Peptides against a protein of PDB entry 3ZOQ. Designs and how they scored, part 76

Target 1, 223 residues: chain A of PDB entry 3ZOQ
Amino acid sequence: QLLQDSWWNQLKEEFEKPYYQELREMLKREYAEQTIYPDSRDIFNALHYTSYDDVKVVILGQDPYHGPGQAQGLSFSVKPGVKQPPSLKNIFLELQQDIGCSIPNHGSLVSWAKQGVLLLNTVLTVRRGQANSHKGKGWERLTDRIIDVLSERERPVIFILWGRHAQMKKERIDTSKHFIIESTHPSPFSARNGFFGSRPFSRANAYLEKMGEAPIDWCIKDL

## One batch from the design tools (peptide; made by RFdiffusion4, then SolubleMPNN)

Design b2_p16_8_s3 (from b2_p16_8, 8 letters changed)
Fold by OpenDDE base, seed 1:
Structure b2_p16_8_s3 (fold): chain B 223 residues (1-223), chain A 16 residues (1-16)
Amino acid sequence: as target 1 above (223 residues)
Amino acid sequence: MEEEKKLLEEEKRLAS
């Protein structure tokens, strides 16, 4: 897969490293022998929709949804026509309470990505029905580098870190330049312990305005 | 049904 020039310039050295070559070989076997999500053409959708220079906000997920037709290469997002997973439903509930958006009739977050919201999972592939099955195979090293090069960017970024897994990446973020919004995970098993009422969307836009940047239109229109 | 169960299990894991 080809990346935009801005991301290629930041990540080209990683793609030449042995760990990534081994990851690619593993993925070739996995896609040939197993059912892997997302579609191989969609693995880097987060980077395709949001260039390095256009990143305004980062929302970290763990790894893709592992059910048929769900994952589309964007954290928390599902393809149109797919039932919204519980965490995503709670994201939309908080969105409604935070800034008054209507609950959309689909779960695609592509409109966020196109506005500069990098919807990045730390692991970018998964085997059908086997959550976190591609953990420790090399993706984390690449996605850590993505976080690093954003942290090194002079223009500030807002990192939204839901749950402990995402928050473990906080140490990689230069908080002298960048902003972090933290809460519990939107999962039904944690959302009531801090995610609900955290108002990440209005807070992110407040930071963007302080930076002199256009805010995100978080409201998602029906399809 | 099995996949829905697995998705729910993942939601539990993600909460931790």
Scores: peptide ipSAE 0.532, ipTM 0.910, DockQ to the pose 0.742
Fold by OpenDDE base, seed 5:
Structure b2_p16_8_s3 (fold): chain B 223 residues (1-223), chain A 16 residues (1-16)
Amino acid sequence: as target 1 above (223 residues)
Amino acid sequence: MEEEKKLLEEEKRLAS
């Protein structure tokens, strides 16, 4: 699918490479033969909502939610009307404790994306009911490149890396230019080991302000 | 629900 100019300029060479062509062919078969999430038109929502130049913060996820109607093409985000997954609930709990935001009545993080929070999964598709089913098919190479081009950007970026999977990308980030916020994953099975109390939202905004940039309005309005 | 169970299993995986 077509990307806005800012991302196209950064990624166009990837789309010409054999790995991506093979990925695309695989996806064509998968979407035809299986139930794949998110909707094919939503695969690149993270890049659609947040241009390359407008990225202020990156929040890395692994792969999309694999239940009906959940995946929105944004890491951790779910469509309005969808029950908030456990990790997302914990994200909102930390948000409340960190900066006092109320818990929203939905799980859509689109408002973050529109403000420059790139909600990027390392794998951008999944088969229904089969977590990580599209691992190792080419997405990781593309999303690594996304991280790379952001790392190469002169204007600083804040990378929020929850859990080991995301933190494995740390080696790709130039810490002389960019800021990294790390903690355990918001999953109920790890949140008490460091995610809760990590205050990533206030820390991100503090860094943005130091850089002379507008902070993110992390509080999400009810629908 | 089966999907809820699978989602919970994924939450375990994500914690690792």
Scores: peptide ipSAE 0.524, ipTM 0.909, DockQ to the pose 0.775
Fold by OpenDDE base, seed 3:
Structure b2_p16_8_s3 (fold): chain B 223 residues (1-223), chain A 16 residues (1-16)
Amino acid sequence: as target 1 above (223 residues)
Amino acid sequence: MEEEKKLLEEEKRLAS
């Protein structure tokens, strides 16, 4: 594997399990026969940018964007030059209202990832134009384990859970050690029911400061 | 356009 040592130590047992080998074989066929996103080199970008020990915040997504050039292996994030999806636009609107950040001219959240925000989808691949096409193929078991090993970590983590899909993972999180920020999904079809005004960014930073850790610089610079 | 339509449909699904 090409993972950082800290993640490898936490996940190496998973990669040896039959379910993951079957997932890998499935992915080999999928990438060979169909257009799959993200690029195979970018599947684990969330883990590449944010080591196990450096995780401060987790933001859970469902599965990657399924349009060309969009997904870059980070939940909600799109490559520079790509039109911002509606949910991402609303994330930036809340960011602006919450802590005063300007709306960036791109949709890349890499700067968050580099600061310890694990931008994790529960499913890490998708067929072009077919949302959730790789559901139930094994990714969920791996990403559940990612949540589990973070929950087991002694150093506290902040989990931001937007919408019911992400919130279903709450049972895996030890709330005696870790913090959870919940609201409706940033989707235009749900944002006005709780996401807007939830102020997840300032709340996350408040927790970090209580822990004696550096806050996240959530503001994203233009490219 | 079709892919954008599907993205919008996904936004509906994600809201639920």
Scores: peptide ipSAE 0.535, ipTM 0.909, DockQ to the pose 0.745
Fold by OpenDDE base, seed 2:
Structure b2_p16_8_s3 (fold): chain B 223 residues (1-223), chain A 16 residues (1-16)
Amino acid sequence: as target 1 above (223 residues)
Amino acid sequence: MEEEKKLLEEEKRLAS
């Protein structure tokens, strides 16, 4: 897909590497032979909505939702009209307790993305009904590079890392420049062990204000 | 129903 100039400048060398060419060929076959999510046009939505220079916050997910109509190329986000997955429901519960936002009647986080919240999965595609089916196919190398170039950026970034998978990326983040907010995963099976009460939204905004940047309006309007 | 089960299993995996 065509990326914004700001991301293209950071990632253009990756796209010419053999691993990415192999990934691209794999994806061509997968989309032709299987039902793959998200729609091929939406794979890079996180980068489309949030330019390299405009990133303020990064929220890492693992891979896309694997049910029909769910994934929209943004971590944790679902298209309007789609039932909110359990983890997303818990995210909104924490949002409400943290800063008083109402729980929206939809699960789209596009408004966050447009404000500089990079909603990045480490793996950007998945087969229908087969969680993590595209693990180890090349996405991780690209998304590691995305984390790397953000870490190398002079302007600070806030990384929100929920759960072990995301936290494994800590070693790639220069904590002398950037901030990390970490807790257990918002999943119902882990949220009560640290995610609830972690107040990632107010903490992120506190860091932004400390850096002299505008805070994120985390509250999401109903549709 | 089957997809919901798979989603729940994924939630378990994500929590680990």
Scores: peptide ipSAE 0.525, ipTM 0.907, DockQ to the pose 0.753

Design b2_p16_8_s4 (from b2_p16_8, 10 letters changed)
Fold by OpenDDE base, seed 4:
Structure b2_p16_8_s4 (fold): chain B 223 residues (1-223), chain A 16 residues (1-16)
Amino acid sequence: as target 1 above (223 residues)
Amino acid sequence: DEEKKKQEEIEKRLAE
């Protein structure tokens, strides 16, 4: 079994479909013939850390970081010891301004994932040094299904959609049940156009509290 | 460096 029970129950039929089998075969070749990130064991880390039933918040990314040792199967997150990418630095700047958290000395968002923040990329693998190299190979169909089954869930979810790419998924989300937090992307090229000052963290917690759920502790401890 | 340039290109694309 590829995934833990809660996600497997939602996605098992996808893994039997031709598109995923083709994706799987492609990935086998890619991992064998060149350097692919993240490590194959980490591809589904977002689903491993955050069960289907435990999802409180979703933060969508595009595809994994393509540098050595960076990607850990979580959107925007980097392994400890890895320099924080510009977008992640801006995320922490907004976090500090929003709710007063200190800037952590690492870029791992695992603590968010463990609290129910699904850090999902729409594409889950990438060739070293080649952004979006695995675009259109089948991941988008699977991750669309992930969004769909969350949208169909009775218990509400908060979707944080930074930038146009993520916001394109809004049409798949039942906004009568679920909450959307939108802004420009945390990229240095767009953050000053709306991301900074958007206060997604306090807003997410406000929704959680309104639903009677425990808020996320967004502050990240140093390692 | 080249890696930084690649990262900047990605960041620019993500901003669109």
Scores: peptide ipSAE 0.451, ipTM 0.916, DockQ to the pose 0.803
Fold by OpenDDE base, seed 5:
Structure b2_p16_8_s4 (fold): chain B 223 residues (1-223), chain A 16 residues (1-16)
Amino acid sequence: as target 1 above (223 residues)
Amino acid sequence: DEEKKKQEEIEKRLAE
């Protein structure tokens, strides 16, 4: 079985559809002929770390980092030992200003994922050195379905939507049940226009507390 | 640095 039972129950029909089969065949060729990130075993790490039922928060990214050893199947996250990309550095700066967390010596967000933060990219693979090279190949349809089934869930979810790309998914979210935190993207080219000072971490925890759920421990320990 | 340039291009796109 490709996914945990909880996600499989929600998504199994998608994997049988022609679009996904075509995507799968494309990926087989890509991984065979080119360097593709992340490792094929890590493509669905976001769903592996955070079950459908355990999702508390969703943070949407666009597509994986395209440099060697960076992507680990989680939006914005990089493997330990990898230099923190600019957007991630700004995320940690906001985290520090928001709730006082120290800047970690690595960029892995696995600890968030294990607590129910679904770190989902809308496109789950990329060619080395070619940003968005797998855009429009079928991933968006699957990840849209992921957003849809979360939106349809009765237990509320918090969606953190940084930047226009993520915010375009707002139409798929039932705001009568779910909460949305929006700001500009943490990119150095947009962070000063709204991301800094947006305090998404404390705001997310405030919503969780109102829902009677345990807050996220956003602080990341050094490795 | 080509990698840096590529990263900057991505960051610009993300900011849109």
Scores: peptide ipSAE 0.471, ipTM 0.920, DockQ to the pose 0.806
Fold by OpenDDE base, seed 2:
Structure b2_p16_8_s4 (fold): chain B 223 residues (1-223), chain A 16 residues (1-16)
Amino acid sequence: as target 1 above (223 residues)
Amino acid sequence: DEEKKKQEEIEKRLAE
């Protein structure tokens, strides 16, 4: 099947709906006629690395990086050997100042994903060199449903929402059960207006400890 | 250079 059991049970009905079938047909044409990122087998990597039940933290992004070899199906993350984009560099700067982690020699956040950090973009594909080219094609409805089923989960989740785009999803989150960490976006054009010093990593771990759960090891080892 | 310019435009949009 397309997804592991825990996510499939939550999302299988979405894949049967007309909007997703139309999205699927669109993607078939796009991948056949143009260069689309990430690789088609990597589109759902966020859900592959982090099961529905294992989600502890959610970090929302907009859409994948649109350069060659960058996107690996995880928000903000880039494949090893790829230059760290500006926003990711700032994420690591805040990580260092927040909890003392060294800045890694790569940009892969897979180690976070394996620990229960769902690195989800609201749009999961993009045309090469054309940011937001797949906006409004159906991904947003699926990813909204992902947020919804997590919000409905009894076991609490921590949502980290950087910037206005991500923060627009707050209305879908039941704050009686779940926690939200908000700041400006890590982009160089906004990071100094609130992201730096927001300490999302230590704050997330503080919430996890209150829930009686193991904290995330946010420090990333060099490759 | 072109890719860098595109990245900067994205970063500006993300900051909004």
Scores: peptide ipSAE 0.455, ipTM 0.917, DockQ to the pose 0.801
Fold by OpenDDE base, seed 3:
Structure b2_p16_8_s4 (fold): chain B 223 residues (1-223), chain A 16 residues (1-16)
Amino acid sequence: as target 1 above (223 residues)
Amino acid sequence: DEEKKKQEEIEKRLAE
């Protein structure tokens, strides 16, 4: 199977649909003719690290980093050894102010993913140096379905929606069952307008505790 | 430098 059993059960019908087949064919051409990120083996890393049933928190991103060696299939996350992008730096600043975590010497959020934080981009691939180059090619339909099946899940999910792009997905989330944490984007151009001080990490853990679930250990150890 | 500029453009768009 392409995905873990729990995700496969939720998404298998999507992979048979024409839009996804067209997306797949497009991606085959792109990976053959262009430099595409992330590595094709890493496209679904968010789903690999966090099963459908294990999702506790969702953090939505737009599309992968478009520089060499950056994207690892997780929203906002970069591979160890890669310079932390500005938005990620601000995420760690808020993390420090929110719950006292030290700023890690790397930008990998894999430890979050392993604890049930689905680090999902709405678009899962990008051409080198061309932001949003794969926008509107079919990924959004698949990732919308991911949001939908989580929204339909009985066990509550916490959705962290930074910025307008992510917040556009609110209409797909059943707020009678699920929780939403919203603020401006961690981008340097918006962080001071609401992201800083929003305390999404402690708020998420507060919801988890109310649900009787283990909180996320948001602190990231140095490598 | 070009990559940094592109990254900044992305960051600006993300802020919208």
Scores: peptide ipSAE 0.476, ipTM 0.921, DockQ to the pose 0.778

## One batch from the design tools (peptide; made by RFdiffusion4, then SolubleMPNN)

Design b2_p17_1_s2 (from b2_p17_1, 17 letters changed)
Fold by OpenDDE base, seed 5:
Structure b2_p17_1_s2 (fold): chain B 223 residues (1-223), chain A 17 residues (1-17)
Amino acid sequence: as target 1 above (223 residues)
Amino acid sequence: SVAEAIAALEAAEAAAA
């Protein structure tokens, strides 16, 4: 697979750096010796679906789902036919309460990605059954660069930062140009403490409208 | 390139399958 030219222009230098080469070698071993998610072809799906220039909204996740068939290379998203994880269920509940969308019969957020919602995890791979197993291996440096180049972009971006992990990236975002929507994480452990009722979807669209851009159609159709 | 990296990862995954 190929990255879109717009991302390649922003990230090509990163892929030549030692840290990424080391990460790449590590990943080669991991995929060979372990069950790693997502599929290697899907690792960069967030960048594949949403070009650098087309990014309107960023939703940061931590790392991929670690169960079979779940991870789709997009933060919070799962492949069709996969049971919706608890956090995703809560996302859809908030979506329904926020803007009236029905709960879809699947968990794929590809329709968001195609509209300019960059669904980026800070760590892009994980071992089966081992959450955060690839934390601190180099992905964070790459994804920090992704945030940086978006922050440097003249056209404003909306960053939706659920939970403290995502919110730690706020220091990398030029808030004089870009908009931040913050709340607690959609996880069942934190959703009732601020995520529910935060209305990130309508708020994001309000910012887009203020910028003269088309809003996101957040509603997801059944498959 | 990223394409090369992905291809290498794909090859590794295929070898594990």
Scores: peptide ipSAE 0.097, ipTM 0.772, DockQ to the pose 0.031
Fold by OpenDDE base, seed 3:
Structure b2_p17_1_s2 (fold): chain B 223 residues (1-223), chain A 17 residues (1-17)
Amino acid sequence: as target 1 above (223 residues)
Amino acid sequence: SVAEAIAALEAAEAAAA
């Protein structure tokens, strides 16, 4: 699955760098020896669904869900038919309280991605049952570059940064051009300390309208 | 499969100009 031309132009130099070649070799070994998520064809789904030029909003996650059938290459999103993880449940609760959307009967955020919401994990693969097992192997350098090229883009972007891990990327974002929405993480361990009531969806749309752009339809239709 | 993983990575690393 070829990347869209807009992302290729931004990232082609990264794919030629030694760190990425080492990451690639590691991944070949991992997929051979371990059960790795997501499916290899889905690793770059965030970039496939949302071109560089079409990005309106970025939502950063850490690494993919590590259970069977869950991860689909989009941060926080799960494949249809999969039980909604606790953090995703809380995201939908905030969505309902923020702008009145119904809780969907599935956990797929593909409809957001198709509208320009880049659902990016900082690490794009994981071993089954082993959270953060691919941390520090090279993904962070690539995804940092994704953030960098978006920060360098003339057309403004909205970055939604839930929790400390995502917020550490703030230093890479030119806040003279781009907007940042910060709160605690939607995890049950932190959601009541600031995520609930943060209203990231209405705030994001307010920025989009200010920029003269179409707002995101955050409400997700049942399947 | 490993073959699919390689193909996916190679596809991501390539595009027509």
Scores: peptide ipSAE 0.078, ipTM 0.734, DockQ to the pose 0.021
Fold by OpenDDE base, seed 2:
Parts: sequence; structure tokens; C-alpha cells
Structure b2_p17_1_s2 (fold): chain B 223 residues (1-223), chain A 17 residues (1-17)
Amino acid sequence: as target 1 above (223 residues)
Amino acid sequence: SVAEAIAALEAAEAAAA
């Protein structure tokens, strides 16, 4: 018997819908005519690293980094060897203050993803140098469905929602069984207004422990 | 599958490379 991907079971109906087919055709044109990030093989990395059943925590981002070599298909994450973007630097500062982790010498969050942290952007592609260039093209409908099927899951999930954009998704989350951690965005423009000191990492682990699950090892080793 | 959905985009990227 062929073992099916847990996300495929949840999302297969979406991939058959016209909106996704149109999105896919748009993306084919975009990748052919423009420099698009991330690499097409990395678009669904969040789903590849963290199966539907293995999701413990969700961290929502907006869209991928739009500079060369940055986007890794995971929200806030950058490939090894890439300079840490300002928001990511602030994430690591909060991580250090929250639970004492050292600042890693790279920006890859793959270790989180492998532990059940779904690092999901609401929009999964972007044109080089053009933030939000693929906004409103269909990704949001798919990623909304991802949130919906997680909300419908019996096993609780922790949603970390930084900033207004992510917090707009709260209405889709059944808070009777799932947990929400909210603060301002880690961006330099907003971090001092609530992100710093919000301690999302220790709070997430506290919820996991309450549920009898293994906590996330948030500390990232140097490469 | 998700992999199949990606493969369709990979073909486009390969053509653009």
C-alpha cells in the first residue's frame, strides 16, 4: 500500500480547484519570465519538513524574502551562509532573552521545522526585489485551507501570530482546542512595541508540556 | 501529491534556467 503524504490527504481537493490551477499557470509564467523566489523545488518546504500530523507549532509569515539566495521556503528562515535579515535577528534576540539560546551563526530554521514547527508563509512565492508581488494570486486561499485543516485537527496546535497580518488568521482557529501566542511583529519597526519580552518560545513549550508532548528544542547549533 | 504539484513548477523553472 502506498503511504500517502498527510498533507496530500488534507489538501488534494485544493489542488484540483480552478484557483490553484490558475495560480500554477501564473507561477509557470512567472518562473519563466522573472526571477522568482524561492527555488520552485523549495516552495512547499514547510509542508515537506513538517507533516500534517507532526505539526506542533505554527509560525506564520507573509511572503518569502525577495533577495538572492535568501528564501528557503520556510517563514523567516534563510539558507546557511546568508546574512540574517533584521526580523530574524530580532527573533534570535528574543530567543536568547526568553530561554537563553545563543545567537546562531546562520539563519536556517530547518531544525525547528523538523521538530514540528510549521514555518508557513501565507504567500509562498515572490519576484526578486518586489515584496508582495504574488499577493492575491491564489496562495492565500491554499494557506487559509492549511490553517483550516489544522484548526479542524483534534490534536491541539500552537499558533504563533506575530503582527497584524498573521493575527488576521485568528478567526480561522478554533481557540477552544488550539493555543494562540500573539505579539507585534519582530520587524525593527514593531519589535519594541511588544515582540521583545513576549517570550513565545517558552510559552509554546509550556503549552506542549501541558499537552504531554515533547517541547521544541529552539536553540540552533552553529554550522 | 504535493511532490507532483511541485514537479509541475520545476519544469517551468528548468525551462527558464
Scores: peptide ipSAE 0.104, ipTM 0.773, DockQ to the pose 0.031
Fold by OpenDDE base, seed 1:
Structure b2_p17_1_s2 (fold): chain B 223 residues (1-223), chain A 17 residues (1-17)
Amino acid sequence: as target 1 above (223 residues)
Amino acid sequence: SVAEAIAALEAAEAAAA
């Protein structure tokens, strides 16, 4: 069960701290007594798919989708076969307009994660039908640390911050090294106020190329 | 480790099932 990886080296101290121990015990009770999303095996999928050293881009979300079968441990992403949520539909619309990708017939962003896009929610679990039900229970401290250790990394990272919640994390990012792409949230309530036309995908790739790194293939193939 | 943290949650789920 031991996992020696780049994330463990960065986060091992956090997992030993009282706040995380309390969070862990809370989550044990929650998963035992409630319907919690995502599946417990998928909680840390963002870290599993994208190692600390391989992170090129970070896309911050709030907390997981709280409907059946939706969340897969990656911000904004849904399992194949699941109807695309409104925000995700808008993400794909912007993707199409930005760099010409076709709209995929599914909502899985795993292909981004495998290329170094850390799809991180600030809160990593949620009760069924209860948005933000696990807010303030310890996840934010851990995910803040994830942002911190990335900010401290010598190799630059691109942070895509959609909406006010994500943008509040900007204070933790060393902008002398790292790049920030900001716009309104892809939600139907805010997308027309700045998200559409923000071209985050081409802008991210422009930064990557400037740094001498391979760009992300943002286009998602149909399943 | 991260895997150990997940395993602990999985064990709790299994015990509740």
Scores: peptide ipSAE 0.099, ipTM 0.798, DockQ to the pose 0.030

